# Designs tried in a protein design run: peptides against a protein of PDB entry 4Z5W. Part 148

Target 1, 305 residues: chain A of PDB entry 4Z5W
Amino acid sequence: IPDVFLELNKLWYFSAQSNLFNGEMPRSLSNSRSISLLSLRNNTLSGQIYLNCSAMTNLTSLDLASNSFSGSIPSNLPNCLRLKTINFAKIKFIAQIPESFKNFQSLTSLSFSNSSIQNISSALEILQHCQNLKTLVLTLNFQKEELPSVPSLQFKNLKVLIIASCQLRGTVPQWLSNSPSLQLLDLSWNQLSGTIPPWLGSLNSLFYLDLSNNTFIGEIPHSLTSLQSLVSKENAVEEPSPDFPFFKKKNTNAGGLQYNQPSSFPPMIDLSYNSLNGSIWPEFGDLRQLHVLNLKNNNLSGNIP

## One batch from the design tools (peptide; made by RFdiffusion4, then SolubleMPNN)

Design b2_p22_3_s3 (from b2_p22_3, 11 letters changed)
Fold by OpenDDE base, seed 2:
Order: C-alpha cells, then sequence, then structure tokens
Structure b2_p22_3_s3 (fold): chain B 305 residues (1-305), chain A 22 residues (1-22)
C-alpha cells in the first residue's frame, strides 16, 4: 500500500479487504486525521500494528483481521476516543489484553477470534470496565484455560458473548446473570462441566444459546421453556450491529455462513453433544419463535414431545 | 465538505475474518 494518505485529507472510508497487499501499514495511514472506517482485512500485511491515536481523531471502525501482523496488541488504542469496533481476528499475537483497555470507554464491539490470546481471567477482568461493550468474541483462544466464575465480574451492556472452541474448563459462570440484555451466548466446543444453570431462562432477551459439545450433566433446566424472546415477538430494538461479520461453521470443510447482524441468526437452543439426562420438556412447544432445538447426542429419556 | 471514499474490491474470497462461531 503506497504512503500517500497525508494528501487524502478528506478520506473517511478506506476498504481494501480480501486482496494481496503485503508489507507494513503506511505511516501516513496510521496518522490519518480524516479516516473513520478502515478495513484492511484478509491481506498479507506484516510488522507491528501502530496507530497514532492523537492524530486519528475520527477513527470509529478498525478491521485488520486475517493478516500477518506480529507483536503485542497496541496498548494505546483506548486513546482513539471515537473507536467503537475492532476486528483483530486471525492475527497471531501470542499476547494478553493490555491493562490500558480498562479505560476503553468508546469500545462497543471487539473480536479476537483465533488470535492466540492468553489469560482469559485477565482478559475478562480488564474488559468488564468497558462500559459500552456490547459484542465480545474470543473464539479459538485461551486453549485449555479455566473460564473464571468470579461473581464480581460484570458486563452490564453485553448483548453478544462468543467464547467457542477454547477447550475451556469450568462451569457456566454466574457473572453472566449480571448481563440482563444478553441476546446471544455461544460457549460451544469447550470442556465445560456441571449442570446448565436455571438462571439462563431469566435472560429475557436471549434468543440464541449454544452450549453444544461440552460435558454438561443433569437435566435440561425447565426455565429454558420460558425464555421470553422465544415465546413472543418482542420488538428487539435493532441496535447497530458490529461493522465486522459473524461466521457460523456448519461443517469443518464448508465455508462458514456469513451473518452481518446478530439479529439475522435463527433463534436457537443447541445443547447437543453433552451428557444431559432426564426428559425433554413438552413446554418447548410453547417457544413459538424457536427455529432450531438441537438436543441430539445426550442421555435423554422418555417421550419425544 | 466533500467526503472521499476509497473501495478496492476483493480479488479473492473473503474468509472467516470476523466473529467465528462453531
Amino acid sequence: as target 1 above (305 residues)
Amino acid sequence: SSITQIVIPPTRPDIETGAIMT
């Protein structure tokens, strides 16, 4: 990418996604005063990520995902006072989240999917201070760590939480009960154990629940048959979705389905591939908005309703 | 003020570059 962005004093949107750009990000781009939306995802860019946040006063969206960047996560990103959305998926950092992210008040949406992030306890302790954080994606990180269950953790405005495919140990964390606006929860493909907690059925905005491919035991909590978002068409206020897409894999070899908005996901309860026992509650029939109920590969018994 | 937008179209398939769900 040529170093010509100093002359582009009216540039507000730059997208160069899914090309073959290599080398470092141009210094003039890292100092752009005009740019609001930057997407360089799915290239072969290298070096360290550096942004001059004192110059980049209009930056609102940053997508650098799927590049050959190296080094630490830039600790100065919280100084980009208008930066709302960050996509750092598939960047091999081999790092922890910086302590400076405690001050990241502008942050609304963050993805580190498959970015070799370490220390989930520190990551969640830091990110809970991001008061405007609504979407958090941490899939394919924290390999074989323990999911912290500390009740003091609080994500007040969290709507989307995805921490899939981490081989995480532990239980469904009680601190999620402090997120009453949660709409989407994916904790699939971990080593989570214990029972599915009944308080999940009190999350009135929860329309998508994936707990599949874990080691959960006991009965399905009856409270899941009373999920208000699945009983009635509540007017889900379409809050602005993240500027980065979501990808759901159906099979290991198929390209993931792209979803531009969390609201475009089919309403789903997936509890498949666990060790759940007891009956299937007939009251799942009352969930008139539910599109997918997946309970396969469990120890369930009795009648299929 | 005239706002400039630069879009270089994709030359290869977009891969899973955002939120990955399994």
Scores: peptide ipSAE 0.324, ipTM 0.871, DockQ to the pose 0.764
Fold by OpenDDE base, seed 5:
Formats: C-alpha cells, sequence, structure tokens
Structure b2_p22_3_s3 (fold): chain B 305 residues (1-305), chain A 22 residues (1-22)
C-alpha cells in the first residue's frame, strides 16, 4: 500500500479487502486524521500493528483480519477515543488481552476469532470494563483453558457472545445471567459440562442459542420453552450490527454462510451432540418464532411433540 | 485532495474473517 494518505485529508473510508497487499501499513495511514472506516482484511500485510491514536481521531472501525501481522495486540487502541469496531480475526498474536483495554469505553464490537489469544480469565476480567461492549467473538482461542464462572464478571450491555471451538472446560458461567440483553450465545464445540442452567430461559432477548458439541448432562431446562424472543416478535430490538460479518461454518470444507447482521441468523436452539436426557418438552411448540430446534445426538426419550 | 472514499475491489474471494461460528 503506498504511503500517500497525508495528501488524502478528506478520506474517511478506505477498503482494500481481499487483495494481495503485502508489507507493513503505510505510516501516513497510521497517522490519518480523516479516516473513520479502515478495512484491510484478507491481505498479506505484516509487521506490528501500530496506530497513532492521537492523530487518528476519526477512526471508528478497524478491520485488519486475516493478515500476517505479528507481535502483541496494540495496547494504545483505547486512546482511539471513537474506535467502536475491531476485527482482528485470524491474526496470530499469541498474546493476552492488554490491561489497557479496561479503559476502552468506545469499544462496541470486538473479534479475535482464531487469533491465538491466551488466558480467558484475564481477557474476561479486562473486557468486562468495556461498558459499551455489545459484540464479543473469541472463537478458536484459549485452547483447553477453563471458562471462568466467577459471578462478579459483568457484561451488562452484551448482545452477542461467541466463544466456540476453544476446547474450554467448565460449566455454563453464571455471570452470563448478568447480561439481560443477550441475543446470541454460541458456546459450541467446547468441553463444557454440567447441566444447562434454567436461568438461560430468563434471557428475554435470546433468540439464538448454540450449546452443541459439548458434554452437557441432565434434562433440557423447561424454561427454554418460555424464551420471550421466540414466543413473540415484539421485543426484537434492531441494534446496529458490528461492521464485520459473521460466518457460520456448515462443514469443515464448505465456505461458511455469511451473515452481515446477528439479526439475520435464523432463531435457533441447538443443543445437539450432548449427553442430555429426559423428554422433549411439548411446549417448544409455543415458540412461534423458533425456526430451528436441533436436539439430535442426545439421550432424549419419550414422545417427539 | 477531494477524495473521500477509496475502495479497491477484491482480487480474491473473501474468506471467513469476521466472527467465526461453528
Amino acid sequence: as target 1 above (305 residues)
Amino acid sequence: SSITQIVIPPTRPDIETGAIMT
């Protein structure tokens, strides 16, 4: 990418997605006062990520996903006072979340999908201080760690939480009950155990629940038949989606389905590939907004409603 | 400069680079 951004004093949007750009980010780009939306995702850019947040006062969205960047997560990003959305998916940091992210009050959406992030306890302890955080995606990190269940963790404004494919141990964390605005929860493809907690049915905005491919036992909580978002449409708060797309893999070899907004996901309960027992509640029929109920590959018995 | 937007078209397919769900 040429170092010409100093002359581009009115440039507010720059997208160079899915190209063959290599080398470092140009210094003039990292010092741009005008840029608001920056997307360089799916290139071969390298070096350390550096942004002069004192200069980049208009930066609101940063997509650097799927590049060859190295080093630590930039600890100065919280100084970018308007930065809301960060996509750092598929950047191999091999790092912990910086302690400075406790001060990241502008942050609304964060993805570290498949970024070799370590220490989930520290990550959640830090990120809970991001009071405006609505979307958090941590898929393919924290390999074989324990999902912390510390009740003091609070993500009050969290709407989307995805921590899939981490081989995480532990239980469904009780601190999620402190997230009453949660709309989408994906904890699939972990080693989570215990029972599915009944308080999940109290999350009145939860329309998408994926707990598939875990080691959950016991009965399906009857409270899931009362998920208010799946009974009626009246509570669907249209919220601004993150500037990065969501990808649901159908198969390891097939391109994932791209969803531009969390609201574009079909309303779903997926509890498949667990060790759940007991009956399928006939009251799942009351969930008029539910499109997909996946209970396959469990130890369920009785009548199918 | 009068340039407010620059979009360089993709030269390769976009990949799963956002939120990855399983």
Scores: peptide ipSAE 0.427, ipTM 0.899, DockQ to the pose 0.903
Fold by OpenDDE base, seed 4:
Order: sequence, then structure tokens, then C-alpha cells
Structure b2_p22_3_s3 (fold): chain B 305 residues (1-305), chain A 22 residues (1-22)
Amino acid sequence: as target 1 above (305 residues)
Amino acid sequence: SSITQIVIPPTRPDIETGAIMT
């Protein structure tokens, strides 16, 4: 990428995603006063990520995903006072979340999907201080760690939480009950155990629940038949989606389906591939907005309603 | 400069570059 951004004093949007750009980010780009949205995702860019947050006062969205960047997560990003959306998916950091992210009040959406992030306990302890954090995606990290259940964790404004395919141990954490605005929860493809907690049915905005491919036991909580977002559409608060796409894998060998917004996901309850027992509640028929109910590969008995 | 936007179109698929769900 050429070092010409100093003269581009009105440039607010720069997208060069899914190209063949290599080398480092040009210094004039990292010092741009005008750029608001920057997308360089899916290139071969390298070096350390550095942004001059004192200069980049208009930066609102940063997408650097799927590049060959190295080094630490930039600890100065919280100084980018307008920065809302960060996509760092598929950047191999081999790092923990910086302590400075406790001060990241502008942050609304963060993805570290498949970024070799370590220490989920520290990550969640830090990120809970981000008062405006609505979307958090941490898929394919934290190998063989335990999902913290510390009741002091609080994500008040969280709407989307995705921590799939991490081989995480533990239980569904009770601190999620402190997130009453939660719309999408994906904890699939972990080693989570225990029972599915009944308080999940109290999350009135929860329209997408994936707990599939875990080791959950016991009955399906009857409270899931009363999820208000799946009974009526009236409670779906449309919020601005993150400036990064969502990808749902269909199969290990097929390209994932791209979704531009979380609201474009079909309303779903997936509890498949667990050790759940008991009956399928006939009251799942009351969930008029539910498109996908997947309960297969469990120890369920009785009649299928 | 009068340039407000620069968009270089993708030359390859944009696969799993954002939030990854299983």
C-alpha cells in the first residue's frame, strides 16, 4: 500500500479487503486524521499493528482480520476515542488482551476469532469494563481453558456473545444473567458440562441460542419454551450491526455462510450433540418465531411433539 | 484532495474474516 494518505485529507472510507496487499501499513495511513472506516482484511499485510490514535481522531471502524501481522495487540487502541468496531479475526497474536482495554469506552464490537488469544479469565475481566461493548466474538481461542463462572463479571450491554470452538471447560456462567439485552449466545463446540440453567429463558431478547456439541446433562429447561423474543417479534430491538461480517460454518469442507448482521440469523435453539435427557416440551410449539429447533443426538425420551 | 472514499474490490473470497460461528 503506497504512503500517500497525508494528501488524502478528506478520505473517510478506505476498503482494500480480500486483495494481495503485502508489507506494513503505510505511516501516513496510521496517522490519517480523516479516515473513519478502515478495512484491510484478508490480505498479506505484516509487521506490528501501530495506529497513532492522537492523529486518527476520526477512526470509528478498524478491520485488519486475516493478515500476517505479528507482535502484541496494540495497547494504545483505547486512545482512539471514536473507535467502536475492531475486527482482528485470524491474526495470530499469541497474546492476552491488554489491560488498557479496561478503558476502552468507545468499543462496541470486538472480534478476535481464531487469533491465538490466551487467558479467557483475564480477557473477560478486562472487557467487562467496556461499558458500550455489545458484540464480543472470541471463537477459536483459549485452548483447553476453563470458562470463568465468577459472579462479579458483568457485561450489562452485551447483545452478541460468541465463544465457540475453544475446547472450554466449565458450566454456563451465571454472570450471563447480568446481560438482559443478550440476543445471540453461541457457546457451541466446547467441553461445557452441568445442566442448562433455567435463567436462560429469562433473557427476553435471546433469539439465537447455540449450546450444541458440549457435554450438558439433565433436562431441557422448560423456561426455554417461554423465550419472549421467540414468542413475539415486538421485543426485537434492532441495533446497528458490527462493521464486520459473521460466518456460520455449514461443514468443515464448505465455505461458511456470510451474514452481514446478527439479525439475519434464523431464530434458533440448538442443543444438539449433548447428553440431555427427559422429554421434549410440547410448549416449544408456542415459540411462533422459532425457525430452527435442533435437539438431535441427545438422550431424550418420550413423544416428539 | 477531493477523494472521500477509496474502495478496491475483492480479488479473492472473503471467507471467515469476521465473526466466526460454528
Scores: peptide ipSAE 0.435, ipTM 0.910, DockQ to the pose 0.917
Fold by OpenDDE base, seed 3:
Structure b2_p22_3_s3 (fold): chain B 305 residues (1-305), chain A 22 residues (1-22)
Amino acid sequence: as target 1 above (305 residues)
Amino acid sequence: SSITQIVIPPTRPDIETGAIMT
């Protein structure tokens, strides 16, 4: 990428995604006062990620995913006072979340999907201070760590939480009950155990629940049959979606589904591939907005309603 | 400059680069 961004004093949008760009980010780009939206995803860019946040006062979205960047997560990003969305998926950091992210008040959407992030306890303890954080994606990190159950953790404005495929141990954490705006929860493909907590049914905005491929035991909480978002179309307030898309992997050779917005997900309860027992509640039939109920590969008994 | 937007079209397929779900 040429070092010509100093002369481009009105450039607010730059996208060069899915190209063959290599080398470092040009210094003039890292110092651009005009750029708001920057997407360099799916290139072969290298070096350390450096952004001069004192210069980049208009930066709102940063997509650097799937590049060959090295080094640490840039700890100065919280100084980019307008930066809302960050996509760092598929960048191999081999790092922890910087402590400076406690001050990241502009942050609304963060993805570290498959970025070799370590220490989930520290990550959640830091990110809970991001008062505007609505979307958090941590899939394919924290391998075999324990999902913290610390009751003091609080994500008041969290709408989307995805921590899939981490082989995480522990239980469904009680601190998620403090997230009343939660719309999408994916904790699939972990080693989570215990019972599914009844308080999940009190999350009135929760329309997508994936707890599949875990070690959950006991009965399905009857409270899941009363999920308000699945009983009625509440006018889901169209909140600003992340600038990065969501990708659901299909187990089939057909390419993953891309969803540009969380609202584009089919309303779903997936509890498949657990050790759940008891009956399938007939009251799941009252969930008129539910598109997918997946309970397969459990120890359930009785009639299918 | 008068340039407000630069979009370089993809030359290769886009891959799962955003939020990855299972």
Scores: peptide ipSAE 0.433, ipTM 0.899, DockQ to the pose 0.907

Design b2_p22_3_s4 (from b2_p22_3, 9 letters changed)
Fold by OpenDDE base, seed 4:
Structure b2_p22_3_s4 (fold): chain B 305 residues (1-305), chain A 22 residues (1-22)
Amino acid sequence: as target 1 above (305 residues)
Amino acid sequence: SSITEIVIPPTRPDIETGALLT
């Protein structure tokens, strides 16, 4: 990318995604006063990520995903006082979340999917201080770690939590009950154990639940038949979605399905590939908004309603 | 037959199971 952005004093949006750009991010771009939306996703950009937050006073969205950037996560990003959305997916940092992110009050959406992030306990302890954090994606990180169950963890405004394919141990953490606005939870493809907690059915905004491919035991909580978002069409005020797409990981070599917004996901309960027992509750028939109920590959018995 | 999967309406071919990421 050429270093010519100093003269572009009216440049508000720059998208150069899915090209063949290589080398470092140009210094004039890292110092742009006008830019609000920066997307360089799916390139071969390299070097250290550096942004001059004192200059980039209009920066609201940053997508650098699927690049060859290296080094540390930029600890100065909280100084970008308008920065709301960050996508750092597939950047191999081999790092922990910086302590400075405790001060990241502008942050609303964060993705580190497949970014070699370490220490989930520290990451969650830091990110709970981001009072405006609504979307958190941490898929394909934290290899062989334990999902912390510390009751003091609090994500008051969290709407989307995705921590899939991490080989995480532990149980469904009770601190998630402190997130009453949670709409989407994906903890699939881990090594989570214990029972599915009944308090999940108290998350009235929860329309998408994926607990598939774990080691959960016991009965399906009857409270899941009372998920209010799946019983009635609540006029959930569609909050502004993250400025980055989501993908459903396919096991096939075919490209993942792209979803531009979390609201575009079908209402779903996926409990497949566990060790759940007991009956299927007839009251799942009350979930009139539910599109997908997946209970396959469990130890369920009795009559199917 | 054990209904292990209920899809209402019928499974859109695009509704595969799999972890979400960005």
Scores: peptide ipSAE 0.250, ipTM 0.670, DockQ to the pose 0.053
Fold by OpenDDE base, seed 5:
Structure b2_p22_3_s4 (fold): chain B 305 residues (1-305), chain A 22 residues (1-22)
Amino acid sequence: as target 1 above (305 residues)
Amino acid sequence: SSITEIVIPPTRPDIETGALLT
């Protein structure tokens, strides 16, 4: 990418997605006062990520996903006072979340999917201080760590939480009950155990629940038949989606379906590939907004409603 | 400059680089 952004003093949007750009980010770009939306996703850019947050006063969205960047996560990003959305998916940091992210009050959406992030306890302890955080994606990190269940963790404004494919141990964390605005929860493809907690049915905005491919035992909580978002449409708060897309893989070898908004996901309960027992509640029929109920590959018995 | 937006068209397919749901 040429170092010409000094002359582009009115440039507010720059997208160079899915190109063959290599080398470092140009210094003039990292010092741009005008840029608001920056996407360099899916290139071969390298070096350390550096942004002069004192200069980049208009930066609101940053997508650097799927590049060859190295080094630590930039600790100065909280100084970018308007920065809301960060996509750092598929950047191999091999790092912990910086302690400075406790001060990241502008942050609304964060993805570190498949970024070799370490120490989930520290990550969640830091990120809970981001009071405006609505979307958090941590898929394919924290390999074989324990999902912390510390009740003091609070993500009050969290709407989307995805921590899939981490081989995480532990239980469904009680601190999620402190997230009453949660709309989408994906904890699939972990080693989570215990029972599915009944308080999940109290999350009145939860329309997408994926707990598939874990080691959950016991009965399906009857409270899931009362998920208010799946009974009626009246509570569907249209919220601004993150500036990065979501991808649902149907198969490990197939391209994922792209979803531009979390609200575009089909309303779903997936509890498949667990060790759940007991009956399928006939009251799942009351969930008029539910499109997909996946209970396959469990130890369920009785009548299918 | 009068340039407010620059979009360089993709030269390769986009990949799953946002949020991965499994």
Scores: peptide ipSAE 0.424, ipTM 0.893, DockQ to the pose 0.898
Fold by OpenDDE base, seed 2:
Structure b2_p22_3_s4 (fold): chain B 305 residues (1-305), chain A 22 residues (1-22)
Amino acid sequence: as target 1 above (305 residues)
Amino acid sequence: SSITEIVIPPTRPDIETGALLT
């Protein structure tokens, strides 16, 4: 990418995604005063990520995902006072989230999917201070760590939480009950154990629940048959989606289906591939908005409703 | 410059570069 952005004093949007750009990010781009939306995802860019946040006063969205960047997560990003959306998926950091992210008041949406992030306890302790954080994606990190269950953790405005495919140990964390606006929860493909907690059925905005491919035991909590978002359409709050796409894999070898908005996901309860027992509640039939109920590969008994 | 937007279209398939749901 040429170092010409100093002359582009009115440039507010730059997208160069899914090309063959290599080398470092141009120094003039890292100092752009005009740019608001930057997407360089799916290239071969290298070096350390550096942004001069004192110069980049208009930056609102940053997508650098799937590049050959190296080094630590830039600790100065909270100084980008308008930065809302960050996509750092598929960047091999081998790092922890910086302590400076406690001050990241502008942050609304963050993805570190498959970025070799370490220390989930520190990551969640830091990110709980991001008061405007609505979307958090941490899939394919924290390999074989324990999911913290500390009740003091609080994500007040969290709507989308995805921490899939981490081989995480532990239980469904009680601190999620402090997120009453949660719409989407994916904790699939972990080593989570214990029972599915009944308080999940009190999350009145929850329309997508994936707990599949874990080691959960006991009965399906009856409270899941009363999820208000799946009974009636009235509570579908269309909030602005993050500027980065979501990908749902149907099969390990197929390209993921791209979803631009979490609200475009089919309403789903997936509890498949666990060790759940007891009956399938007939009251799942009352969930008129539910599109997918997946309970396969469990120890369930009785009648199929 | 008068340039407000630069969009270079993709030359290769977009890969899973955002949130992964499994």
Scores: peptide ipSAE 0.424, ipTM 0.893, DockQ to the pose 0.907
Fold by OpenDDE base, seed 3:
Structure b2_p22_3_s4 (fold): chain B 305 residues (1-305), chain A 22 residues (1-22)
Amino acid sequence: as target 1 above (305 residues)
Amino acid sequence: SSITEIVIPPTRPDIETGALLT
C-alpha cells in the first residue's frame, strides 16, 4: 500500500479487503486525520499494528482481520476516542488483552476470533469496564481455560457474546444474568458442565442460544419455554450492528453462512450434544418465533411434542 | 485532495474474518 494518505485529507473510507497487499501499513495511513472506516482484512500485511490515535481522531471502525501482523495487541487503541468496532480475527497475537482496554469507552464491537488470545479471566475482567461494549467475539481462543464464574463480572450493555470452540471448563456463568440486553449467546463446543441455569429464560431479548457440544446435565429449564423474544416479535430496536459480518459454520463442506446483522440470525435454541435428561417441554410449541430447536444427542425421554 | 472514498475491489475470495459462530 503506497504511503500517500497525507495528501488524502478528505478520505474517510478506505477498503482494500481481500487483496494481495503485503508489507507494513503505510505511516501516512496510521496518521490519517480524516479516515473513519478502515478495512484491510484478508491481506498479507505484516509487522506490528501501530495507529497514532492522537492523529487518527476520526477513526470509528478498524478491520485488520486475517493478516500476518505480529507483535502485541496495540495497547494505545483506547486513545482512539471514536473507535467503536475492531475486527482482529485470525491475527496470531499469542497475547492477553491489554489492561489499557479498561478505558476503552468508545468500544462497541470487538472480535478476536481465532487470534491466539490467552487468559479469559483477565480478558473478561478488563472488557467489563467497556461500558458501551455490545458485541464480544472470542471464539477459538483460551484453549482449555476455565470460564470465570466471578459474580462481580458485569457486561450491562452486552447483546452478543460468542465464546465458542475454546474447550472451556466451568459452568454457565451467573454474571451473564446481569446482561439483560443479551440477544445472542454462543458457548458451543466447550467443556462446560453443570445444569443449564433457569435464569437464561429471564433474558427477554435472548433469541439465539447455542450451548451445543458441551457436557451439560439435568433437565432443560422450563423457563426457556417463556423466552419473551421467541414468544412475540418484540420490535427489536435496530441498534447499530458491528461493521464486521458474522459467520456460522454449518458443515465442513458448505461455506459458512454470513450474517451482516445479529437480527438476521434465525431464532434458535441449540442444546444438542450434551447429557441432558428429562422431558421435552410441550410449551416449546408456544415459542412462535423459534425457527430451530435442536435437542439431538442428549439423554431426553418421553414424547416429542 | 478531493478523494473521500477509496475502495479497492477484492482480488480473492473473502473469508470468514468477522465474528465466528459455530
Scores: peptide ipSAE 0.418, ipTM 0.884, DockQ to the pose 0.899

Design b2_p22_4_s1 (from b2_p22_4, 9 letters changed)
Fold by OpenDDE base, seed 3:
Structure b2_p22_4_s1 (fold): chain B 305 residues (1-305), chain A 22 residues (1-22)
Amino acid sequence: as target 1 above (305 residues)
Amino acid sequence: SFAELLKRVKTNVESFYITTVE
């Protein structure tokens, strides 16, 4: 990309998605005082990610996903005092989350999907300090690590948690019970075990639950039949969505369906491909807002209600 | 009823995981 952005004193938005841009990010862009939204997604940009956060005082959104950037996650990003949304999906960092992210109070939405992030325990321990963090996407990281169940972890304002396809071991973490605003949980395509905890049914805002393709055992918690968001139309306050889209992806390289907002996901319970037993609760009939119920490939027995 | 639920909901769908990139 040409280094011509110094003269663009009114550059508020720059989107160069899905181009053939190569080389490093222009220094004039990384020093832009005017830019609020920067998207360079789906290019061949390389080198280290460097942003002069002291200059970039208006930066609110950063999408660098699907680029060939190398090196560490920029530890200075918390100094970008207005930076709310970060999409670093498909950037192969091979790194841990920087300790500096404990101070990232402006952060509302973070994705490292398929970014070769390591140490989920450290990542969650750091990111719990981001008090404004509402959306966290960590899909395709943490190869065969254990999902920490430490009760001290606290994500009070978390609305969207996606940690799918990590081959994670462990159980559904008890610390999620401290996230009463949780709307979307995707822990699919892991090696999670144990029982599905009854307290999941106490998450009144939870409209999308994907626990599919795990090793869960025992009965389906009856409390899932009383998920308030699926029983009644609560007026979910439309909070500003992340500035990055979501994609439903198969384990195959087939194109995913795009969802611009978490609210665009159909209300769902997917418990498929587990080892769940017992009966299907008739009270699933009370879930008036449910659009998808997937219980296939379990050890369920009895009559279909 | 559960029978009425089954008339309106999708069942046996493919499972997808969520990402933020194609």
Scores: peptide ipSAE 0.605, ipTM 0.960, DockQ to the pose 0.915
Fold by OpenDDE base, seed 2:
Structure b2_p22_4_s1 (fold): chain B 305 residues (1-305), chain A 22 residues (1-22)
Amino acid sequence: as target 1 above (305 residues)
Amino acid sequence: SFAELLKRVKTNVESFYITTVE
């Protein structure tokens, strides 16, 4: 990208997605005082990510996903006092989340999907200090690590948690019960074990639950038949979605289905490809708002109600 | 009833995981 952004004193939005841009990010762009939304997704940009947060006082959204950036995650990003949304998906960092992210009070939405992030325990311990964090996507990281179950972890304002396809070990963590506003949970395609905890049915805003392709055992919690968001159409206050899209993807390089907002996901319970036993509860009939129920490839028995 | 649910919902679908890139 040419270094011509010094002359663009009124540049508030720059989108150059899905181009053939290579080399480093222009220094004039990294020093822009006017820019609010920056998206350079799906290019061949390289080098270290650097943003002059003292100059970039209007920056609210950053999408650098699917680039060839290298080096560390920029530790100074918390100094960008208006920065709310970050998409760093498909950037091969091979790094831990910086300790400085404890101070990232403006952060509302973060994705590191497929970014070679390491140490899930440290990542969650840091990110719990982000009081405004509502959307967290950590898919395709932390390969074969253990999902921490530390009850002291608190994500009080969390609405969307996606930690899929990490080969994570452990159980559904009790600290998620401290997130009463949780709307979407995807822990699919891991090596999670134990029972599905009954307290998941107390998450009154939870409309999308994917626990598929794990090693869960025991019965389906009866409390899932009383998920309030799936029984009645409450007017879920449409909170501002992150400035990045979501994709439903298979374990293939094929393109995914795009969803612009978490609210665009069909209400779903997917417990498929586990070792669950017992009966299907007839009271699943009370879930009037449910669109998808997937229980296939389990050890369920008895009659279909 | 569960029978009325089965008339409306999709079952046995393919499972996907969610990402923020294609």
Scores: peptide ipSAE 0.599, ipTM 0.959, DockQ to the pose 0.920
Fold by OpenDDE base, seed 5:
Order: structure tokens, then sequence, then C-alpha cells
Structure b2_p22_4_s1 (fold): chain B 305 residues (1-305), chain A 22 residues (1-22)
């Protein structure tokens, strides 16, 4: 990308997605005082990510996903006092989340999907301090680590949590019960074990639950038949969506279905490909807002209600 | 009823994980 942005004193939005831009990010762009939304997604940009947060006082959204950046995650990003959304998906950092992210009070939406992030315990311990964090996507990281179940972890404002395809061990973490505004949970394609906890049914805003492709045992919690968001039309609070799209994927190389907002996901319970036993609860019939119920490839028995 | 639910909902679908990149 040419270093011509010094003359663009009114540049509010720059989108150069899905191009063939190579080399480093231009210094004039990294020092832009006017830019609010920066997207360089799906390019061949390289080097270290550097942003002059003292200059970039209007930066609200940063999408650098699917680039060849290297090095550490920029520890100074919390100094970008208006930065709300970050998409760093498919950047091979091979790093931990910086300790400085404890101070990232402007952060509302974060994705590190497929970014070679390490140490899930440290990541969650840091990110719990982000009081405004609503969307967290950590898919395809933390390979074979253990999902921490430490009850002290608190994501009070979390609405979207996606930690899929990590081969994570452990159980459904008790600290998620501290997230009463959770709307979407995807923990699919892990090695999670134990029982599905009954307190999941107390998450009244939860309309999308994916626990598929794990090693869960025991019965389906009856409390899932009383998920308030699936029983009644709650007014879907049109919450500010992240400035990045979501994709449903089966395989890393297949084109995914794009969803521009979390609210665009069909209301779903997917418990497929586990070792769940017992009967199907007839009270699943009360889930008037449910669009998808997937219970296949379990050890369920009895009659279909 | 559960029978009415089954007339409306999709069952036995493919399972997909969510990401933010194609």
Amino acid sequence: as target 1 above (305 residues)
Amino acid sequence: SFAELLKRVKTNVESFYITTVE
C-alpha cells in the first residue's frame, strides 16, 4: 500500500479488503488522526502490526484478518481509547494475549480466530478485565489446552462466546454462569467432557447453543426446555453487531455461510456427536422460537415424544 | 407439542463451528 495517507486529512473509512496488497502497513495510515474504520482484511500484508494510538484518536474498528503479519500482538492497542472492534483472525501470531489488554476498556468485540494464540488461561484472565467486551471469538486456537473452569472468571457483559475447534479439554466452565446476557455460545468441535450443566438453562438470552462434537455424557438438562429466549419472542435487542462478519464452517478450506450479525443465526440447540443418554424431553415442544434441534449421534433412548 | 415442533424445526443438520474468517 502506498504511503499517501498524510494528504487524506478527512479519511474516516478505509476499506481495502480482498486485494493483493503486500508489504508493511503504511506509516501514514498508522498515524491517521481521522480514520475511524480500518479494514485491510484478506491481503498479503506482512511485518509487525504497528499503530500509533496517540495519533489514531478516532480509530473505532480494526480489521486486519487474513494477512501475513508476524510478531507479537501489539501491546499498545489499549491506548487506542476509542477502539471497539478488532478482527485479527487468521494472523499467525504464535503468541499470548498481552497483559496490557487488561486495560482495554473500549474493547467490545474481539476475534483471534485461527491466529495461533496460546495459553487460554492467561487469555481469559486478561480479557475478563475488558468490562465492555460483548463478543469474543477464539476459534482454532489453544490446541489441546484445558479450558479453565476457575469460578473467579467474570465476563459480565458477554453476549457472544465462540471457542470452537480448539481440541480443548475440560468441562463446560462454571464461570459462564456469571454471563447472564449470553446470547450465543459455540464450544463445538472440542474434547470437552462431563455433563451439560443445568445452569445453562438459566441463561435467558441464550438462543444459540452449540456443544456438538464433544465428549459430553449424561442426560440432556431439562432446564434447556425452559430457555426463555426460545420459549417466547423476547424483543431481540438490536445490539450493535461487531464490524466483522461471522462464518459457519465445517472444514477450514470450505467456503462458509456468512452471517453479518449474531442475530442472523437461526435459534438453535446442537448437542449432536456426543455421548448423551436418557430420553428426549417432550417439553422441547415449548421452544416455540427454536429453528434447529440437532441431537443426532448420541446414546439417547426411549420413545420420540 | 413436540410433534408440532418437529414439523417446524430442522433436525439432523450438519454441525458447523463459527469463525470470523472464510
Scores: peptide ipSAE 0.591, ipTM 0.958, DockQ to the pose 0.934; fails the geometry check
Fold by OpenDDE base, seed 1:
Structure b2_p22_4_s1 (fold): chain B 305 residues (1-305), chain A 22 residues (1-22)
Amino acid sequence: as target 1 above (305 residues)
Amino acid sequence: SFAELLKRVKTNVESFYITTVE
């Protein structure tokens, strides 16, 4: 990309998505005082990500996904005092989340999907300090690590949590019960074990639950038939709208279905491809807002109600 | 009833994980 952005004193939004831009990010862009929304997604940009946060005082959204950036995650990003949304998906960092992210109070939406992030314990310990964090996407990282169950972890304002396809071990972590505003949970395509905890049914805003493709055992907790967001429409919860789209994928190479907002996901319970036993609860009939119920490939028995 | 739910909801669908990249 040419280094010509110094003259663009009124540049508020720059989108150069899905181009063939190569080389480093222009220094004039990384020093832009006017820019609020920066998207360079799906290019061939390389080198280290550097943003002059002292200059970029208007930066609110950053999408650098699907680029050839290398090196460390920029530890100075918390100094971008208005930066709310970050999409770093498909950037091969091979790194841990910087300790400086404990101070990232402006952060509302973060994606590191498929970014070779390591140490989930450190990542969650750091990110819990982001008091405004509503959307967290960590899909395709932390390969074969253990999902920490430390009860002291607290994501009070979390609405969307996606940690899918990590081969994570462990159980559904009790610390998620400290996230009463959780609307969407995707822990699919892991190696999670134990029982599905009954307290999941107490998450009154949870309209999308994907625990599919794990090693869960025991009965389906009856409390899932009482998920308030799936019983009644009256809980019009403020939905997080990050400045980056979501994609449903089965394989990394398949074109995903695009969802521009979390609200665009159909209300769902997917418990498929586990080792769940017992009966299907008739009270699933009370879930008047449910659009998808997937219980296939389990050890369920008895009559279908 | 559960029978009424089954008339409305999709069942046995393909499972997909969510990501933020194409």
Scores: peptide ipSAE 0.603, ipTM 0.959, DockQ to the pose 0.918

